Peptides against a protein of PDB entry 4N78. Designs and how they scored, part 210

Target 1, 186 residues: chain A of PDB entry 4N78
Amino acid sequence: HFQVICRLLGYQGIAVVMEELLKVVKSLLQGTILQYVKTLMEVMPKICRLPRHEYGSPGILEFFHHQLKDIVEYAELKTVCFQNLREVGNAILFCLLIEQSLSLEEVCDLLHAAPFQNILPRVHVKEGERLDAKMKRLESKYAPLHLVPLIERLGTPQQIAIAREGDLLTKERLCCGLSMFEVILT
Target 2, 155 residues: chain B of PDB entry 4N78
Amino acid sequence: MAELQMLLEEEIPGGRRALFDSYTNLERVADYCENNYIQSADKQRALEETKAYTTQSLASVAYLINTLANNVLQMLDIQASQLRRMESSINHISQTVDIHKEKVARREIGILTTNKNTSRTHKIIAPANLERPVRYIRKPIDYTILDDIGHGVKW

## One batch from the design tools (peptide; made by RFdiffusion4, then SolubleMPNN)

Design b2_p22_6_s1 (from b2_p22_6, 9 letters changed)
Fold by OpenDDE base, seed 5:
Structure b2_p22_6_s1 (fold): chain B 186 residues (1-186), chain C 155 residues (1-155), chain A 22 residues (1-22)
Amino acid sequence: as target 1 above (186 residues)
Amino acid sequence: as target 2 above (155 residues)
Amino acid sequence: TAEEILEQFREEVGDEFPWFFP
């Protein structure tokens, strides 16, 4: 589904969606969540010491449950605050998944374009074969597919400009060094 | 442009008119041949004359059709060439617009991106003091000992 | 700030990806 969304929206659509999600997240964080966090901080016990290890896991849990009883029983926390946190979480996950899907699409595009851009993969050399000879063979095989040099030779100045720009746009992908998700997390 | 105009305005209409005129003439020739055959005492001569007129008429019509067809084909070739040039121009504009749109889109998404920091996974330095696994002794937890540490709810 | 990070990124990678950095 995310792959289809990426294909449908493209860079522009993804950008718009991400921006809107960021706005929503910001509004949730600065509004409702902040208010609840402040309220929770006010009702938090001022002194909550770690219980002794000797009480075991159930005892420790019960201790904290008792100390935080007022917080746990706060109905609005469960209904409103947690829902808002879920929305924020979903937004973050959505951004992550979109970026991952976009990265996959970009990698595929790069791979498909590689033969036309004189980007040759590192070929596995079997024992006894010279790497240089194999690479030369590959170069010769794909030489007719080099789009930019071909257009530079046969095309009009306008076509050459378009080809170069297209080549650059094809090579420059987010997956090569850019991350949206890191920006969303900061 | 001048050639196309000449074909459209003069040659093709002229050819069509000539073909139409030939039809009327053929009808006259046919009437003549029929009447001549009926009235002539020498039917063989009349027949030969009819054959001659028929051959001439067919040749004339064939010529007119061929000329008209060639003119139409020439017109279509010129128009096809013009359309190809126009298509090329439109394609160029379209590609330019698409590239521009893509650049704009990339700028928009670019503002939402940062460098992939290969954050070196900070080795979680395990705290040196491995707390000895406290043997889980299921002793009944006396919670009364905790009453002094927190805001004890008095019962 | 996110803006500072983006600016730093632009300085580091902007030459390699000119289309993504206005």
Scores: peptide ipSAE 0.008, ipTM 0.615, DockQ to the pose 0.255; fails the geometry check
Fold by OpenDDE base, seed 3:
Structure b2_p22_6_s1 (fold): chain B 186 residues (1-186), chain C 155 residues (1-155), chain A 22 residues (1-22)
Amino acid sequence: as target 1 above (186 residues)
Amino acid sequence: as target 2 above (155 residues)
Amino acid sequence: TAEEILEQFREEVGDEFPWFFP
């Protein structure tokens, strides 16, 4: 699903969606969540000592339940605050997944373009074969597919310019060194 | 442009008119040949003359059709060439616009990105034992994960 | 003349359309 979203939205669409999500997250964090957190801090017990381990897990749980009774009974916490936190969480997850999906798509694009851009993969060399010879064979095989040199030889100046720009845009991808998710966490 | 205009306005219409005129003329020739054969005392000569006119008429019509056809073909070729040039121009514009849009899109998304290599310098509290910095072994991008998605260039 | 037309046409298409020419 995220791959499809990436394909449909493209860079611009993804950017717009992420920007809007960031706005929503910011609004939730600075607004409702912050207010609830402040309220919760006020009602938090000032002194919460660790219960004795002798009470066991049920006793410890009951102890904390008693200490946090006022918080647990706060109905708006469950209905509003937790919902907002879910929304924030979902937004973060969405951003993560979209970036991952986009990276995969970009890598695929790079791989598909590689034969046309004189980008040869390191090939597995079988025993007895020289890597250099194999690479030379590959280079020779794909030489006719080199798009930019071909257009430079046969194309108009305008076509050459477009081909070069296209080549550059094809090579430059976010997956090569950029992260969106890190910005979102910030 | 001048050639196309000449073809459209003069040569092709002229050829069509000539062909039409030839039809009417051929009818007259046929009538003449028939009458000549009936009235002539030398039927053999009249027949030979009719054959000659028939050959001439066929040649004339063939020439007119050929000329007209060639002119039409030439016209179509010129028009096709014009369309190709126009298409090329439109394509160039379209590509330029697409490139521009892509650049804009990339700028927009770029604002939402940071460099991956920003070493979160979490102060790696150097454990007392300076374990040698594990050389960032560039894990070769395992492209095998993509083997199932693409046009299956099985390397 | 018809003869001139015939000759011209022969030169242009005679090889492709031999049936037009006796």
Scores: peptide ipSAE 0.014, ipTM 0.618, DockQ to the pose 0.006
Fold by OpenDDE base, seed 2:
Structure b2_p22_6_s1 (fold): chain B 186 residues (1-186), chain C 155 residues (1-155), chain A 22 residues (1-22)
Amino acid sequence: as target 1 above (186 residues)
Amino acid sequence: as target 2 above (155 residues)
Amino acid sequence: TAEEILEQFREEVGDEFPWFFP
């Protein structure tokens, strides 16, 4: 689903969605969640000491339940605050998944374009073979597929310009060095 | 442009008219040949004459048709070439627009991105003091000590 | 008759002009 969404929206659509999600998250964090956190801080026991280990795990749990009784019984916390937190979480996850899907798409595009852009993979060298010789052979093999040089030789000036721009756009991808998710987390 | 116009306005219509005129002329020739054959005392001569006229007429028609056909083909070729040029122009514009749109889109998404922190391989500064692996002496956890504290169900 | 003349003509020249005498 996320792959399809990425394909349908493209860069522009993804950008719009991400921006809107960021706004929503910001609104939730600075608004409702912040208010609840403040309220919770006010009702939080000022002194919560660790109970003695002698009470055992059940006793310790009961102790904390007692100390936090007012918080646990706060119905709005469960229904509203936690819901908002879920929304934030979902938004974050959505962004992550979109970025991952986009990255996969970009990688695929790069891989498909590579033979046409003189981007050669590092070939596994068998023992005894010179890497340089293999690479030269590979280069020679794919040389006729180099699109930009081909168009530069055969194309009109306008076509050459378009080809160069297209080549650049093909090479420059987010996955090469950019992250959206890191921005979202900050 | 001038060539196409000439073909459309002069050559092709002219060729069509010529062909029509040829038809009329052929009819006259046919009538003449028929009458000549009937009236001639020398049928063989009349036949040879008819044959000659027929050959000439056929050649003439063939020439006219060929000329007309070639002109039509030429016209079509010129038109096809014009269409190809138009297509090329449209494609160029389309590509330019697409590139522009893509650049805009990339800028928009770009503002939402940051550089991937290339994890500088933090030189794992090997802590100078190799803390001697504390020999994890697996002391068997005697769980019997917990038997007295937990309300364990006395099976 | 014209028909007879055409037939005679066909016989005489038909081989040379097959397209006119289908």
Scores: peptide ipSAE 0.007, ipTM 0.622, DockQ to the pose 0.004
Fold by OpenDDE base, seed 4:
Structure b2_p22_6_s1 (fold): chain B 186 residues (1-186), chain C 155 residues (1-155), chain A 22 residues (1-22)
Amino acid sequence: as target 1 above (186 residues)
Amino acid sequence: as target 2 above (155 residues)
Amino acid sequence: TAEEILEQFREEVGDEFPWFFP
């Protein structure tokens, strides 16, 4: 599903969606969630020390339950605040999955373009074969497919310019060194 | 352009008119041949004359058709060439626009990106000895890492 | 001239249409 979304939206669409999601997340964090956090801080016990381990897990739980009784009884916390947090979480997950899917698509594009761009994969060398020889064979095999050199020989200056630019755009992808998800976390 | 115009406005219409006129002339020739045959005392001579006129008429018509056809073909070739040029121009514009759109899109999405922290602080231990720039042998990209992802193209 | 046209036609089409050129 995310792959389809990535294909459908493209870079532009993804950017728009991501921006809007960021706005939503920001709004939720700075608005409702912040307000709830402030409220929670007001009702938070001023002094909450770790109970002694001698109380055991149940006792410790009861202790914290008692200390946080006012928070637990805050009905809006479970309904509204947690819902907003879920929305934020979903947005983050969505962004992550979109980025992952986009990265896959970009990699696929790179792979598809590679034969035309003189980008050769590292071939597994079987025993007894020289890597260099295999690579040379591959280079020779795909040499006729090199688009930019072909156009440089046969094309108009405008076509050459477009080909070079297209080649550059094809090579430059987010997956090569950029992350959107890190920005979202920030 | 001048040639195409001449073909469209003069040669092809002229050829069509000539062909039409030829049709009317053929009718006259036929009438003449018929009358000549009926009135002639020497039927054999009249028949030979008719054959001659028929051959001439057919040749003339064939010439007219051939000329017209060639002109039409030439016209079509010129038009086809013009269309190809136009197509090329349109494609060029389209590609330029697409590239521009792509650049814009990439800029927009780029704003939402940060450099992947290659936490590999490989201490660029500045190799003390600036090893002579080893000719950047483009190490082939190892795509084997992707073999497990989807229908990998087995090279 | 008609004769020239006929000759040209004969050269071009004569082999394909021998019945027109006895």
Scores: peptide ipSAE 0.006, ipTM 0.633, DockQ to the pose 0.006

Design b2_p22_6_s2 (from b2_p22_6, 9 letters changed)
Fold by OpenDDE base, seed 2:
Structure b2_p22_6_s2 (fold): chain B 186 residues (1-186), chain C 155 residues (1-155), chain A 22 residues (1-22)
Amino acid sequence: as target 1 above (186 residues)
Amino acid sequence: as target 2 above (155 residues)
Amino acid sequence: TADEILEQFRELVGDEFPWFFP
């Protein structure tokens, strides 16, 4: 699903969606969640000492339950605050998954374009074969597929310009060195 | 443009008129040949004359048709060339627009990106003292003790 | 040329209409 979304939206659509999600997250964090956190901080026990281990696990649990009774009884915390936190979480996950899907798509595009852009994969060299010789053979094999040089030789100046720009756009992808998710986390 | 205009306005219409006139002339020639054959005392000569006129007429019509056809073909070739040029121009514009749109889109998404921290392969400094893994003794947590405290929603 | 057309015509129909092309 995320792959399809990425394909349908493209870079522009993804950007718009991400921006809107960021706005929503910001709104949730600075608004409702912040208010609840402030309220929780106010009702939080000022002194919460670790109970002695002698009370055992049940006693310790009861102790904390008692100390946090006011927080647990706050019904709005479960219904509103946790829901908002879920929304934030979902938004973050969505962004992550979109980025991952986009990265996969970009990698695929790069791989498909590689033969046309003089980007040769490192070939597995069998024992006894010189890597250089094999690479030269590959280069020679794919040389006719180099799009930009081909167009430079056969095309009009306008076509050459377009081809160069297209080549550049094909090579420059987000997956090469950019992360959206890191921006979302800051 | 001048050549196309000449073809459309002068050559092709002119050729069509010539062909029409030729038709009229052929009818006259036919009438003449018929009358000449009937009136002539030398039927053989009249027949030979008719053959000559027929051959000439056919040749003339063939010439007119060929000329007209060539002019039409030339016209079509010129028009096809114009269309191809137009198509090329449209394609160029379209590609330019697409590239521009892509650049804009990339700028927009670029604002939402930061450089991937190339995790410098931190040299895993092997901690000098391999602290012996403290054998994590999994004590089974008996959760049954919590059964009485949890307000389990009795379905 | 008209002569060329006549020759082509002769080649095309001459066998069927030999009496036109003596």
Scores: peptide ipSAE 0.016, ipTM 0.610, DockQ to the pose 0.005; fails the geometry check
Fold by OpenDDE base, seed 1:
Structure b2_p22_6_s2 (fold): chain B 186 residues (1-186), chain C 155 residues (1-155), chain A 22 residues (1-22)
Amino acid sequence: as target 1 above (186 residues)
Amino acid sequence: as target 2 above (155 residues)
Amino acid sequence: TADEILEQFRELVGDEFPWFFP
């Protein structure tokens, strides 16, 4: 699903969606959630000591449940605050999944373009074969597919310019060194 | 452009007119041959003359048709070439626009990106000395403080 | 030329119309 979304939206669509999601998240965090957190901090027990480990996990859980019972039972907290937190969480997850899907698409594009851009993969060398010789053979095999040099030789100046720009755009991808999700986390 | 214009305005219309004129002339030739055959005492000579005129007329018509056909074909070839050039131009514009759109899109999304950093996972260290549990005195939380936040109903 | 066309025509139909081409 996310792959389809990435294909449909493209860079522009993804950017728009991400920007809007960030705005929503920011609004939720700085608005309703912040207000609830401030209020909860005011009503939070001033002294919450860690129970002794001797009480075991059930005892510790009961202790904290008891200490926070009033907060947990607050109806508005469950309906409004937790819902907002879920929305924030979903937005973050959405951004992560979109970025991952986009990265996969970009990698696929790079792989498809590689033969046309003189980008050759490392070839597995069997015992007794020279890596250099194999690479030269591979280069020779794919030499006719080098698009930009071909167009530079046969194309019009306008076509050459477009080919160069297209080549640059094909080579430059976000997955090579940029992260959107890290911006969201910060 | 000049060649296409000549074909469209002069050569093809001229060829059509020539064919029409040829038709009219052929009718005159036919009438002449018929009358000549009827009036001539030497029917064999008249027949041979008619054959000669017929052959000449057919050759003339064939030539006119061939010339006209070739001119039409040439016209179509020129037009096809012009259409191909136009298509190429449109494609060039389209590609330029697409590249521009892509650049804009990349700038927009680029604003939302940062350099990939290796996140160091911090180990959560548990505190060594757990303080003795102080007897939890349950104080009721006054939730009325939260009534002013969100959809709280002031009773 | 008209003569060339006539010759081609003769080659095409001459066998069918031997009386037409002398």
Scores: peptide ipSAE 0.033, ipTM 0.596, DockQ to the pose 0.005; fails the geometry check
Fold by OpenDDE base, seed 4:
Structure b2_p22_6_s2 (fold): chain B 186 residues (1-186), chain C 155 residues (1-155), chain A 22 residues (1-22)
Amino acid sequence: as target 1 above (186 residues)
Amino acid sequence: as target 2 above (155 residues)
Amino acid sequence: TADEILEQFRELVGDEFPWFFP
């Protein structure tokens, strides 16, 4: 599904969606969530020490439950605050999955374009074969497919310029060195 | 352009008119030949004259048709060439626009990105000795890392 | 004869229309 979304939206669409999601997340964090956090901080016990381990897990749980009774009884926390946190979480996950899907698409595009751009994969060398010989063979095989050199020989200056720009755009992908998700976390 | 205009406005219409006129003339020639044959005491001579006129008329019509056809073909070739040029221009514009749109889109998404923390690869302390720019032998990008991701095209 | 006429026609236009006069 995310792959389809990436294909449908393209870079521009993805950018728009991501920007809007960031706005939503920001709004949730700075608004409702912040308010709840402030309220929670006010209601939090001023002194909450770790109970002694002698109380065991149930006793410790009861202790914390008692200490946080006012927080637990705050009904809006469970309904509104947690919902907002879920929304934030979903937004983050969405961004992550979109980035991953986009990266996959970009890689596929790079792979598909590679034969036309004189980008050859490293070929697995079987025992007894020389890597250099295989690579040379591959280069020779795909040499006629090199688009930019072909256009440079046969095309107009304008066509050459477009071909070069297109080639550059094809090579320059986010997956090569950029991360969106890190920005979102920031 | 001047040639095309001449073909469209003068040569082809002129050729069509000439052909039409030839039709009317042929009818007159036919009538003449018929009457000449009927009135002539020497039927053989009249027949020979008719044959001569017929041959001449056919040759004339053939010439007119050929000329007209060639002019039409020439016109079509010129038009086809013009269309190809227009198509090329449109394609060029379209490609330029697409490239621009793509660049804009990439900028927009780019602002939402940060450089992947390349693991601090140890500062390849460029050995002080700038080894002679080793001819950047484009090491083939090893895509095998991606073989496990998706329906990897096993090359 | 019709054949003679055709032959004369061939002589006149045969160079321009070789496909009609194999």
Scores: peptide ipSAE 0.013, ipTM 0.628, DockQ to the pose 0.006
Fold by OpenDDE base, seed 5:
Structure b2_p22_6_s2 (fold): chain B 186 residues (1-186), chain C 155 residues (1-155), chain A 22 residues (1-22)
Amino acid sequence: as target 1 above (186 residues)
Amino acid sequence: as target 2 above (155 residues)
Amino acid sequence: TADEILEQFRELVGDEFPWFFP
């Protein structure tokens, strides 16, 4: 599904969605969540000492339950604050998954474009075969597919310009060195 | 443009009219030949005359059809050439627009991106000696590294 | 007959030029 979304939206659509999600997240964090956090900080016990281990696990749990009773009984925390946190979490996950899917699509695009851009994969060399010979063979095989040189030779100046720009845009992908998710996390 | 206009307005309509007239004339010739054959005492001569008229008439019609056909073909060639030029222009514009849109899209998404922190642990100690620029041998990109990412292209 | 010849001609070219041989 995310892959389809990436294909449908493209870079522009993804950017728009990401921006809107960031706005939503920011709004949730700076608004409702912040208010609840402040409230929680106010009601937090000032002195919460570790109970003695002698009380055992049940006793310790009861102790903390008692100390945090006011927080646990804060009904709005469970219904509103946690829901907002869930929304934030979902937004973050969405961004992550979109980026991952986009990266996969970009890699696929790069792979598909490679034969046309004189980008040859490293071929597995069987024992006894020279890598150089195989590579030369591949180069010769795909030489007619080199789009930019072909257009430079046969095309109009306008076509050449378009081909060069297209080639550049094809080579420049986010997966080559850019990350959106890192920006979202900051 | 002038040639196309001449073909459309004068040559082709004229050729069609000529061909239609020729059809009418052929009917007259046929009637004549039939009557002549019936009335003639020398049927052999009448037959030969009929053959001659028939041959001439068919030749004339064939010529008219050929001329008209050539004119139509010429017209179509001109129109096809015009369409090709128009198509080329439209394609150029379309491609330019697409590239522009892509650039805009790239900028928009670009503002949401940062450079991947490749923690290269190894300090590339710049070797002090600038070794001579080794001829940039385009090392083939090993795509096998990407095989584990997504639907690996099984080579 | 001349009519037969014309009809044959019509059959030969009529499909390609229906506008001339209604």
Scores: peptide ipSAE 0.011, ipTM 0.626, DockQ to the pose 0.006

